# Ledger of designs, part 232: peptides against a protein of PDB entry 5Z08

Target 1, 168 residues: chain A of PDB entry 5Z08
Amino acid sequence: RQKDEWAKKTSSLMKQLDWFIGEHLGAMLAAEELGGPVVGELMEIDPDDLSAGFNAHGKLKKATSQPDLDRRQRRIDDIWGPQDEQGQAHKRKRGADEALAASAEMRDLIEQLMNKLVEAGGDNSATYVEIPRESAAARFLVRSKVAMFHPNDARRLRLVDFGRDLDD
Target 2, 222 residues: chain B of PDB entry 5Z08
Amino acid sequence: GLPRLIDAIEEASKIPAKRRQTPIKPTIEKLTTHLYTHGASPDSLLRLADLLTLRNHLDQASLAAITRNLYPSSTVSDEVVLRFIGALGHGQLKPTLALQALFLRWLVMVYHLLENPGVLGQVYGVLFDLLDTAAIRPQLCHLLALVTRRKHVRPFRIQAILTLSRQTGGDPNLTGLLRVFKNYYPEIIVGDATKGRASAFKHPDPQWRQHLDEIQQRRSEA

## One batch from the design tools (peptide; made by RFdiffusion4, then SolubleMPNN)

Design b2_p23_2_s3 (from b2_p23_2, 9 letters changed)
Fold by OpenDDE base, seed 1:
Structure b2_p23_2_s3 (fold): chain B 168 residues (1-168), chain C 222 residues (1-222), chain A 23 residues (1-23)
Amino acid sequence: as target 1 above (168 residues)
Amino acid sequence: as target 2 above (222 residues)
Amino acid sequence: STPDGLAQDTLRLMIEEIAEARA
C-alpha cells in the first residue's frame, strides 16, 4: 500500500515535472541555446519570441538587415525569415520545435541523472552521467543547484544528493 | 447502538439490492438519525468511511445521506482522513465524483476536529493534482485553502494554478486559492483579467456547523 | 526573483520531492 502510494506520488511528481519542462522550461532553454539571455525577465518566452532570435546582447532581435550571422545566428535568422504571414508561421513552428527539443533534452537528462542516483546505491562515483556537450539543460541544472559537474571532467554530471544536506 | 447498525449495513452492503431479503433504507434511516443525534465515535467513523469509500452495493442516496450526517462526536483520525483522500479521483472502483465532492465538503467542515491536520499537508500533492477535475474543484480549493502552508506554495504549483485558471476562464475557486498562495508569496500576480470574484471559502453549511458544535459540546459535559 | 531563478527553484523543489519520494 505505502509503496503504491509512493509510486503514485512519484508518478504524479514526474508528470508535474514533465509539464513544467514542456510548458515553461523548454522555451527558456531553447532561448539560451539560441543565444538568448540566461536571466530573462520574461517569465514566458513565447516560442514566437524564440523564432525572433536574440542579438549579441541577448535581446530579442528586431527584424533589421542581415548582420554577420554566425551559424547559430543564421539558424536564428533562418527562424527570422521575412515578416510575411507565412514567414511568421514558419518562425513560430521553428521556435516551437526548438522548445520541444530543449524540453526533450532536459527530460532525458533528468531521467538519466535520477536513474544513476538510484543505481549507484550510495556510491557517488557511480552517480555521474556522461553528457555529450554542455547544454543549456545541463547548465540550468547546475545553476539550480540540482546537479554538479565532476571536478575534473565537465562531461560528467551528477545529481546532488538532497537526502544528506537536510541532516546537516 | 451505532455499532450494531453499522454491522447490519456492512452485511447488507455485500449483497446486491435486488438480492437483499430486507430493505436497507429503514436501517440507513436509523443510522442517520443516530448520527444526527449522537454523532460518530472515531471507531464508528472509520467503519463508516470504509462503507462510503469502498466499492459495495449501497446506493448513492444512502451513501450521500450517511455522509451528510457524518458528525464526529470527538476527533477525526488520520486513518479516516486517508480513507476519504484515497477515494478521490477517477477510477472504476472509486466513488462517484458527486460523492467525492461531499467527502471534500465534509473534510472542510470537520477540519478543526482532525487529530493531525498535518496529514492533509502530507497528501497535499495528491489533492493538488485533482484541481483539473471540475466536479470536485470548488470543495477541493476550499480544502486546499485550509491546508496550504508556505512549504506547499511552490513555483510549479503557482504556475499550474495560473495555467488552470486561464484554461477555465478564471474559476473563482482557483482565484481564491491563488489569493491564499499570495499570502505566502506576495509577488504572485493574481491577474485582474480573471474578472471573476474570488471565492471567500465560506463555511459550506452553517446549520451543519451549529449542529456539530452541539454534538461536540455534549462530549465535553460527559 | 528572476524568471530563471523561479524556474530554478521550481525545478530544484520538484526534483528534491521526487528524490525524497524515491528514497
Scores: peptide ipSAE 0.178, ipTM 0.388, DockQ to the pose 0.234; fails the geometry check
Fold by OpenDDE base, seed 3:
Structure b2_p23_2_s3 (fold): chain B 168 residues (1-168), chain C 222 residues (1-222), chain A 23 residues (1-23)
Amino acid sequence: as target 1 above (168 residues)
Amino acid sequence: as target 2 above (222 residues)
Amino acid sequence: STPDGLAQDTLRLMIEEIAEARA
């Protein structure tokens, strides 16, 4: 019973987190990845465009993390694409796709961080997730004091253990 | 004119060097000569920023040469600034760290020409988080020294820069940035770990500044 | 509070709540 209530509460919180990431953070993170302001003020990515990324079960549709090649190619295509109404629609669609991708990246990163924390069983050395790049998602988590880099390796990120670090 | 030179370089940038029918170097030299003589309009700056920041088939020497001659004839738009900021950091598609350092140096040198200097304040976090990247740190600290306002000086950033200063053995650029922070919060103890001489963040290139001023003066007379 | 600061605080609080729920 308590495990079930915990599982439900955790599931509910994860859904809320997924929603928050999808509705609020995704656009901001995408803007940051594109070199926009961290505050997301310049990319009026309509939050409504972010909602399209969640399936009926509140799971982010696996935006296939198109390799970094695709983001810059998209930017090149945005610059060189026809400036017609179709081009603007494609740009908006690409912005939405980037926001979805950023949301998915954030979600995946948080999930990995949480899973590693659980798997480590108290071994701090085992809590690190290897990140392929310093993403907007990773930076945001660090800025939020939710995660921290390994002191000697910026490719390793761990979740701050809010329960343990208060006792030291 | 400059637009035609940019057109030719844009087209060449899409093609691998080995597959180009004509060498691009003469066109780059014409471009850099034109930029040195006349500067770049806002529209041309945007196009050049895209060429410099987006992955293409241009060689690093050409990109560096364009960047070193990237004199604005007028103002620098937010869009141009954001192109350069977006090019910073690590990634397979991002410009080399050497080129990123040149971009940051350029932003320092043209800071007074930004249409909205506040745009850099909006991306302050992005810039600050790159301080661990040694290759761009000198120019990054200089830019942050210009951009930093009271709202950016937060306890976590103070601690972060102090920690990084200790880890780097007291990088003078970090010490210089801490001194800027201390202007807003005098209680910041720049501990003994900052025994290093603080950078004064002098203008990176006085000759470049003088030449920029000459280009800008011609605009005011026209 | 800047929108970024608010978002950071919100995310932190949410993660803290999840962490507390897992503990």
Scores: peptide ipSAE 0.167, ipTM 0.329, DockQ to the pose 0.212; fails the geometry check
Fold by OpenDDE base, seed 5:
Structure b2_p23_2_s3 (fold): chain B 168 residues (1-168), chain C 222 residues (1-222), chain A 23 residues (1-23)
Amino acid sequence: as target 1 above (168 residues)
Amino acid sequence: as target 2 above (222 residues)
Amino acid sequence: STPDGLAQDTLRLMIEEIAEARA
């Protein structure tokens, strides 16, 4: 009975979290991933400033071969590229797609972090999730004081143990 | 005069050091002494820019010595600027990164003498894309700090600096550049990765500046 | 509070509540 109530409560909270991420955080995280300031409002890029076509040489060098960085820069370029009428529709669609992607990344990361915390059984060394990149999601969790990077390895992220820090 | 010295060095630059009949070092010393005393005219600057940026048989010490004494006696043309910008980056035909850092430092120090400061704004993307090159990053950030205008501060560049700042452990030069960006977009959230000390982008060489001013003043009196 | 700050606080509270419910 208590386990079932706990499961229901946890499920309800997860649904609320999913909603919050999808409705509010996704756009903000997408804006950050797109190189905008973490501002809650979609930066109105002045369309007139976008009309000056970024010449072909504005390719950010693919530093790390990871296809995902290229996609994001392309995403930035396409979202912030020349606003032709087709460009605005593509921009809106792409903005929405980025918000969805950011939401999914945040959800996945939170889930992994929570699962690792449960699996570790109190061993702080086992609570770290390996992250492929320092995403907007990861940074947001750290800024929120929900997660912490490993002191020596920024590829490792863990949840803050809210229970222990209150008892000290 | 300076043109004859440049002629001699240009000819020597075509020949490998081991095949030269005469050592080039005395001619380089004469050139650098002349440059220190009188500076370089726009025409001489262009010729020297070619010597510095094009692949030739001059040794790195000679190239560095010329660059350190490259005082403009007047203005710096767009063509001269573009020679140095074109020499930046990775490649077998490019100057060494150490020499590129000296070129960027030079551009910082002569920025106020550019005939058209806007020329650097036109090649802003080329400069910005080189920020991942650690060896030139300090001088590059300083130059970008001078060149940056509202039109250059774009979301993708903000993110690129933030990303690179994290990857570098908060390079103070990147943080300094981001502060310049923040002047145009106050809403830029500089995350924890940028909690480091920002570079103030002080003049790289006050003595060089003073000497440049003396050379420039002599021209105005003539 | 910036929208970001509010979002951070909200997220923190939600995650804390979930963590407490899981404990």
Scores: peptide ipSAE 0.178, ipTM 0.312, DockQ to the pose 0.189; fails the geometry check
Fold by OpenDDE base, seed 4:
Structure b2_p23_2_s3 (fold): chain B 168 residues (1-168), chain C 222 residues (1-222), chain A 23 residues (1-23)
Amino acid sequence: as target 1 above (168 residues)
Amino acid sequence: as target 2 above (222 residues)
Amino acid sequence: STPDGLAQDTLRLMIEEIAEARA
């Protein structure tokens, strides 16, 4: 029963993670791979100061509605897209393809990391995944404090064991 | 080896070109060939950063050639980064703005190899304050696009970009950077300043990136 | 929260929750 509930919960969380990666993270990772903005660290800026937005003159406007996550993707696409209409279509397609590729890479990497963690049975030395390159996905996981590189080998990445590392 | 080539160039850099006993160009070519083939170790990078950033008697073509071939074989230290950052801006003791643009381009291309990517975030203000320098603005905006984090996206900087965008007639790189800021705060309504052409900040040199990856791969196999 | 930091935090929280569920 507990294993089944756990499996269901894990499956649900994985689906949510997959959705998050596909819908939000993939494009940002793709942008980073293409030499665009790095998906950065959350630092405390008073959201209230920024929620009001800025007009063309740099004046704070009234806080407009819900952060349109879709606007971020579009803006990334608009920034990284070719400025010419035909170029925009090709680059949107390329951007979409890159976003899909980045999403797939991130998903695969997370899956490998999680699988290795399970297979290792608590042996931290066995939890490392070999990565072919330091991808935006790998970097993002490390920045997110979700993964860490092997101290002596940057080709080896492991999931942070949140259960154990908190007790040490 | 690379250290001996650097030694020779360091010594030559102390002497005006007209007073050199031997042409430095062949040594520069050997250096650039070596760098292209093997990359530069962290120690070599630091020495080369000093050669590139400190005022010396090396010609601009040589400095540019070194910079274009400055492939790290390993990581890039904070010290190396700070040498290049310190070389930015106007001043008689600073490298030419053309060379500074190459340094910024280099930093963009090696950003993923920084030992501490946060080092650029620590000097964010210094970088940001150089946006008025038109000659380096394209690469500077690109670097800032990589470096920008939430903590950096402050109202005063948004306003500064908007003001500078107006003053420059809507520089596409500034518009691009402002869009990066908007990525951190989608709720930021930036009016007409973002309606213009924006730079995409694509990788400056895909071939250079590929070659860097090959050099880095060899390191990881060793 | 930056989208990036939010994304990082979100990813971290999701993975932490998954990891905790697996422990």
Scores: peptide ipSAE 0.173, ipTM 0.322, DockQ to the pose 0.248; fails the geometry check

Design b2_p23_2_s4 (from b2_p23_2, 11 letters changed)
Fold by OpenDDE base, seed 5:
Formats: sequence, structure tokens, C-alpha cells
Structure b2_p23_2_s4 (fold): chain B 168 residues (1-168), chain C 222 residues (1-222), chain A 23 residues (1-23)
Amino acid sequence: as target 1 above (168 residues)
Amino acid sequence: as target 2 above (222 residues)
Amino acid sequence: SDDLGDAHDTLRLMIEEIAEARA
């Protein structure tokens, strides 16, 4: 009974987190990876806004065309690319793809961090996830005080144990 | 093809404008049209980077036009990146600061196409030491915001940004860069001088990005 | 309202709740 309630609660919370990441955070993370604003300065970057890109004053430009280019270039290109009608559609699609990709990266990272925390059984040395790169997702988690880098290795990230840090 | 256009411009670049038998402008227009339509291969990018960064007899308008149309059709090599980085700063042999700003903007716009993004991290110090140059600071801060990793966030650099921010009256680009630093060290006190509006470092040209996407898509379909 | 603060705080709270629920 308790395990089932726990599983339901966890599932519900994960769905809410997935929604938050997908609907709000992903586009902002994508913008940051693209050389856009640091996540949270622009609360609602519509994926369409990502596709439109930003002018020299940091204002959204109107959206332009081609979607499938290399994901990182898509991120930068989606923020900065041309305004033709076909170009707007592709840029919207690319911005959306980058937002989706950033969302997936954030989700995966959070899941890994949580799994390592559970697996470590209280051993803080075992809670570190090895990250392939310092992503906008990783940086956001650190800024949020949800995660911390290893003091000597920026490739290692761990979840902050909110339960234990209150007792010390 | 693109190589022949580059050949013609390379040869013309060796000759002062007054001594050229033919105007270079039509060839530049053909080049920029070609670049806009097809982009530049890695080999062509290197050659164009040399034309843009080395002292030659090309006019500033032509150099700017090439830079604005410098769409990679593929990846950007370390060598190409290093040509542009080597062209930064003050000196009689360096490109104009206006052109350097365009180069930095270009590097921001193609950052995701770098074969090795780590190359910019290796030259981080060179880039950081140019922050006092007001003419390139906006683009430089944007590039540094992309490049900065925890290893680059050192006490002396934090202090340097804080000092420069005070001296500039809180340049939003410096505030934005300091915010990036704070991602790695949340305890960094953004002094009162940095409580101002941070630059969002938005993509400088959304239309350019989309066109780059179109060019890159053709490569993935081929 | 520092919209950044709200996103950070929201994410933190959600992750904390999930972590607590998994513990």
C-alpha cells in the first residue's frame, strides 16, 4: 500500500516536472545553449520566439525557415537566422527541436542525479553523475541550488541532499 | 564554383584598388551570392578567414559583406576559429574593430558548428583580456558567455569583471557575463553596480540563423 | 517579480518533493 502510494506520488510529481521542463524550461535552456539569455531572465520564450531569434538589442526577431540542421547550429541559427516565410517555419521548427532537445537533456540529467542519490545510500562520494559536457541544464541546476559540481572536477555533478543538509 | 571566386579575390587582394584592371565589386557580389546560396566548405572557410583576417587591399565594405554571408555548409575547424581569434585586439596589422566585432558575432552564430568547441576555451584568456575594448565588448561578452566553464571562473577574472563593470557604469554585457560566472559559483556577490539589467545575449541575427539552417539541411540530405 | 527566481524556486521545490518522495 505505502509503496503504491509512493509510486503514484512520484509518478505525479515526475509528470509535473516533465510538464514544467517541456513547457517552460526547455525553450529557455535552448536559448542559453544557443548563446541566448541565461535561463530565467526570459520566463516565457515561446519555441516560436526561439525560432525567430533575437536582434542586437536582445529583442525577438520574426521567425524564419529551415528546421533540421545540426542541433547546436540550430540553436544558434534559430536565434539568429533569416526571416523568409519558409525560413520562419523552419526556424520555428528548429527552435522547437532545440527546446525539445534541451528538455530531454534536462530530464535525463535530473533522472540520473536522482538515481545516483538513491543508489548511493548516503555515501556522498557515490552520488556524482559524470556529465559529458557543462550544459545549460547542468548550469541551471547549479544556479537553482539543486545540484553542485564536484569541488575539483566540473565533469561531476551531484544532487544536493536537502534532507541531510538541514540536519548539519 | 566557390574556389574560383576565392582565387580571383585572393589575387585582387594583393593589388591596390587603384591598380586593379577590373573592379572587384562584381566578384565580391558573386562570392556573397554563392555563399548565401550554398555556404562555404571547411576549405573555403579557411581561405576566406585568411582573406578577412590578413592585411590585404580589400576594402572594408567588401570584407564586411563577406563576413555577413560567411555561412558554413559544414563544420568550422579549429584553424578557422584561430584565424579569427588571432585577428582580435589592437594593432596596425589587425583588422578594424568594426570588422572584429563582426568576426565575434560570426563566432557566436556558428559556435554550434565548431568541430571542437573546446578550442575557444583554450584561448579564453586571450578573449577575456579584450573586455576593456568597448567596441567589441558586446559580442565578446556574448562569446565568453557561451565559452565559459568552471575552470575559467577564477577569482582574478571575477574581480576584473567587477572592476570593469564599475568603470563602465554597469555595462549590461558585463553583468550578463558575471551572471554566467555565478552559474558556477552562486556565492559570487554581484555588487550593486551589477544589479542592473543583464544582457540576455540573444542570437544577434535570427534571419542569418535560419538561412544557415537551410544551408546545413541541404548537407544532411545529401 | 524576478521571473528567474520563480523558475529556479519552482524547479527546486519540485525536485525536492520528488527526491523526498523517492527517499
Scores: peptide ipSAE 0.103, ipTM 0.521, DockQ to the pose 0.193; fails the geometry check
Fold by OpenDDE base, seed 2:
Structure b2_p23_2_s4 (fold): chain B 168 residues (1-168), chain C 222 residues (1-222), chain A 23 residues (1-23)
Amino acid sequence: as target 1 above (168 residues)
Amino acid sequence: as target 2 above (222 residues)
Amino acid sequence: SDDLGDAHDTLRLMIEEIAEARA
């Protein structure tokens, strides 16, 4: 009975997490991956500011005339820019596809982190997931204080153990 | 007139009951009778809001009686609203939670008379953060149900209300508020703990509403 | 800004609850 209630609670929470990732977080992570603003650092970006694009540091490019709108910047503008008519359907589809991909990446990463924590059985050294890249998803989890990088290896990420870290 | 009654009560509020030369109760009764008959002007509402929300020597029964008869004859200003919002929560200088519940009930009943309903939206966070206070939660949920717009329905607030709903065993008022949130985000999973009956957020006092309407109609005819 | 800070806090709370439920 308690195990079944626990399983139901966990399943319900996972569904809520999946909803949150899919409906809200995925688009923001996709924007960050495309060179948009960092999730959590964005002040109110005026839609007009999004159209100007972002530099390699995620800062608004001043409207300098340089034509080399990086393919990424066009994608950001396509995802977050003002939705004009005909090109919008393809832009919306691309934006939706990138948001879906980011959502899937975040979901997979969270699942791996949780599975490793359970498998480790209290051995902190065994809780690390190897990540192929520092993704927007990984950075977001670290900024959220949900995950932490290995001190000596930025390719290793672990879930914060909320039960133990209060006692240190 | 009403201003002179307020003057007398303001002066009496500065003095402990045991040190007053005259009982204040007859003046409170005159005030409440006047409010019931004529309502309160915007200026009178502000003065009464200060008497109700600021720490003074008035007894709780008198404060409750004034609040129950606080019929606006006109509109309710942002300043009046903010006095009542500022009086909410825990603190030695704040009104009792029972009186705060009456203030929230009042705000619900006069919501349609606010000069700027958006003022409550600006303080939405302050209101939302008080949902853990059980004594005021019913009226607070009702007020939030009126105030909530899409911009307020954020993921953290969705999670917070879901968590609080689970912790409270599915408080019907929280379930009612969550239903309002679900209007903006249909995907919100109402867990098994929230399968309970949601509050319908009915008008708290139909007789009070009818009497308010009568007072408001007299203003339109004058 | 507030929305994104809210996202961090939301995710943290959700993951904490899941972790607590799994422990």
Scores: peptide ipSAE 0.090, ipTM 0.303, DockQ to the pose 0.230; fails the geometry check
Fold by OpenDDE base, seed 4:
Structure b2_p23_2_s4 (fold): chain B 168 residues (1-168), chain C 222 residues (1-222), chain A 23 residues (1-23)
Amino acid sequence: as target 1 above (168 residues)
Amino acid sequence: as target 2 above (222 residues)
Amino acid sequence: SDDLGDAHDTLRLMIEEIAEARA
């Protein structure tokens, strides 16, 4: 009974988390990945704003036509290139796609972190998820004090065990 | 004296090199020798800052030579600092990036002589915005490492450095600056980009420092 | 400032609750 109630509660919370990630966090994470503001400085990033690109300062950049800009800046500029109607539609779509990708990455990362925590059975060494890259999602989780990197390996991330870390 | 040398150079700076009646090089050499021996007073330093930062007809070698010998005999005013900061960036009226790098190096070397070090903190955004300029990045990171305070370590700036660090393949100067940021916010994840060697931001020129100290000591004895 | 604290805190609280529920 109690386990079933916990399972239902967990499922409900996961749905809420999925909603929060999809509706609010994904666009902000995508903005951060695109060199925009770090999640939390800008609370309201419209996915449409994710179509305008971010300069090195995390501000919306108008697409500058400079060819020698680094692939990432091109990607930013491709997302934020000249606002012709077709370009805007492609940019809005790309912004939406990046928000969806960021949402998916965050969801997957949280799921992996939670699964590893459960699988580890209390062994903190086994709670680490290998991350292919330091994503906005990973950084957000660490800033939120929800996750921690391995002290010697920034490719390994673990969920903070809130129950145990309070007793130590 | 130094004021007369500056007067002569100011007048020469208004005239294209091909139209000068007298070669400026001997006057520049006298100026640099004087600066090396005695340093520049605050008033002279301001005038020299204008010569270095304002568009004129002085050649780059002369400007570089003056900058390399720009020993303050006293303090460095906010006005002098702002002249050099105002000369940074891209534009037809701006000094060359090579000269800007020398200005930033100079600001690093005289940072302890600033009348108000806080002035650099006020223009922190202007400095930070130039980090993408590779030619000045080493000196700019060093200056920012000195200037950075907690109020400057904003999430967007952290992300900007992280992004730029990835784009540059982990520039040691950016890694060094991130380390400075991490001192204020330990939670800053310095990702794989910082597995590289961080710049220690050592003094750019120990001999220049020693000579500056000698010039400064003469002032304290006077 | 307050709103970001809110998103981080919200996520933190949600994940904490989920983690506690799975433990």
Scores: peptide ipSAE 0.096, ipTM 0.286, DockQ to the pose 0.212; fails the geometry check
Fold by OpenDDE base, seed 1:
Structure b2_p23_2_s4 (fold): chain B 168 residues (1-168), chain C 222 residues (1-222), chain A 23 residues (1-23)
Amino acid sequence: as target 1 above (168 residues)
Amino acid sequence: as target 2 above (222 residues)
Amino acid sequence: SDDLGDAHDTLRLMIEEIAEARA
């Protein structure tokens, strides 16, 4: 009974996390990977404000009636796009693809980090995931104080064990 | 002439000061006087860059005196620039951090005479990774402020400067560099914690600039 | 200002809850 309730709760939380990554983080992480603003530190931008995009002066545009996905894509396009109409369409598609890729990378990274934490059985030295690159996803997790780099190896990332790290 | 003075100093640089039969100081003074009066040709600059950057037996005061009088009479080649960049950082074979700061200051002051300013953009990462070195940070930030283009303003570098700024209590030079970054990305919030006075990156030595201009003007008349 | 802090905090809380649930 408790295991089943736990499994349901974990599944529900994972679905919520997947939604949050897909709907809110993916485009921002993609923008960071593409050389846009750093998620969290540089932009006190509400996810809703991020959807509105920035004008040429770096001010938030007022939300026009366009769907949120198109707005986030326009922001990537406004930051990186050639000014020509044909260039904008190709950029919109590229930005959507990058947002999906960034979302997938974040999801995979979180899953690996969580799995390593469980497999380690309490050995903090065994909780490290080897990351192929310093991604926007990895940096975001560190800035969120959810993950930590190995002190001697920036290619190794672990979850912060909030239950144990408070006692050490 | 200048080549003969450099020859004498190169030979003396191979010998420890205690084993030299003749003091090198008079030759250094002749060199610095010549440099102050006439400047250094591209060929002479390269030879002097090697003397300044390679490990030898010259004393720090002599190296500093040469650096302070290192007026180009013409342009500065990529090779000369790369000698100075290669001399930056920590290591037993590298010049002292005090001398490295003088090299960075020199690069700032002669930036407009570079044959290819883009060479510094190619080594941008090397320069950027040295920002944690407090002794050279003021001049390094100034040089980076000149060199920075949109392609260099990357999220990881923005983050690195922000982190370092927090760790240093808001170094004005880092705040100044962040303002340069903000010119390319206005959405960068230089947080209120950096409400400190940003460096304006003013010319390090107006008198040196004026004297350089005089040396450069003589070349156009010849 | 509050919303990206909120996103970080939200993500942190979600991951913490998942981690606690998996432990």
Scores: peptide ipSAE 0.098, ipTM 0.285, DockQ to the pose 0.191; fails the geometry check

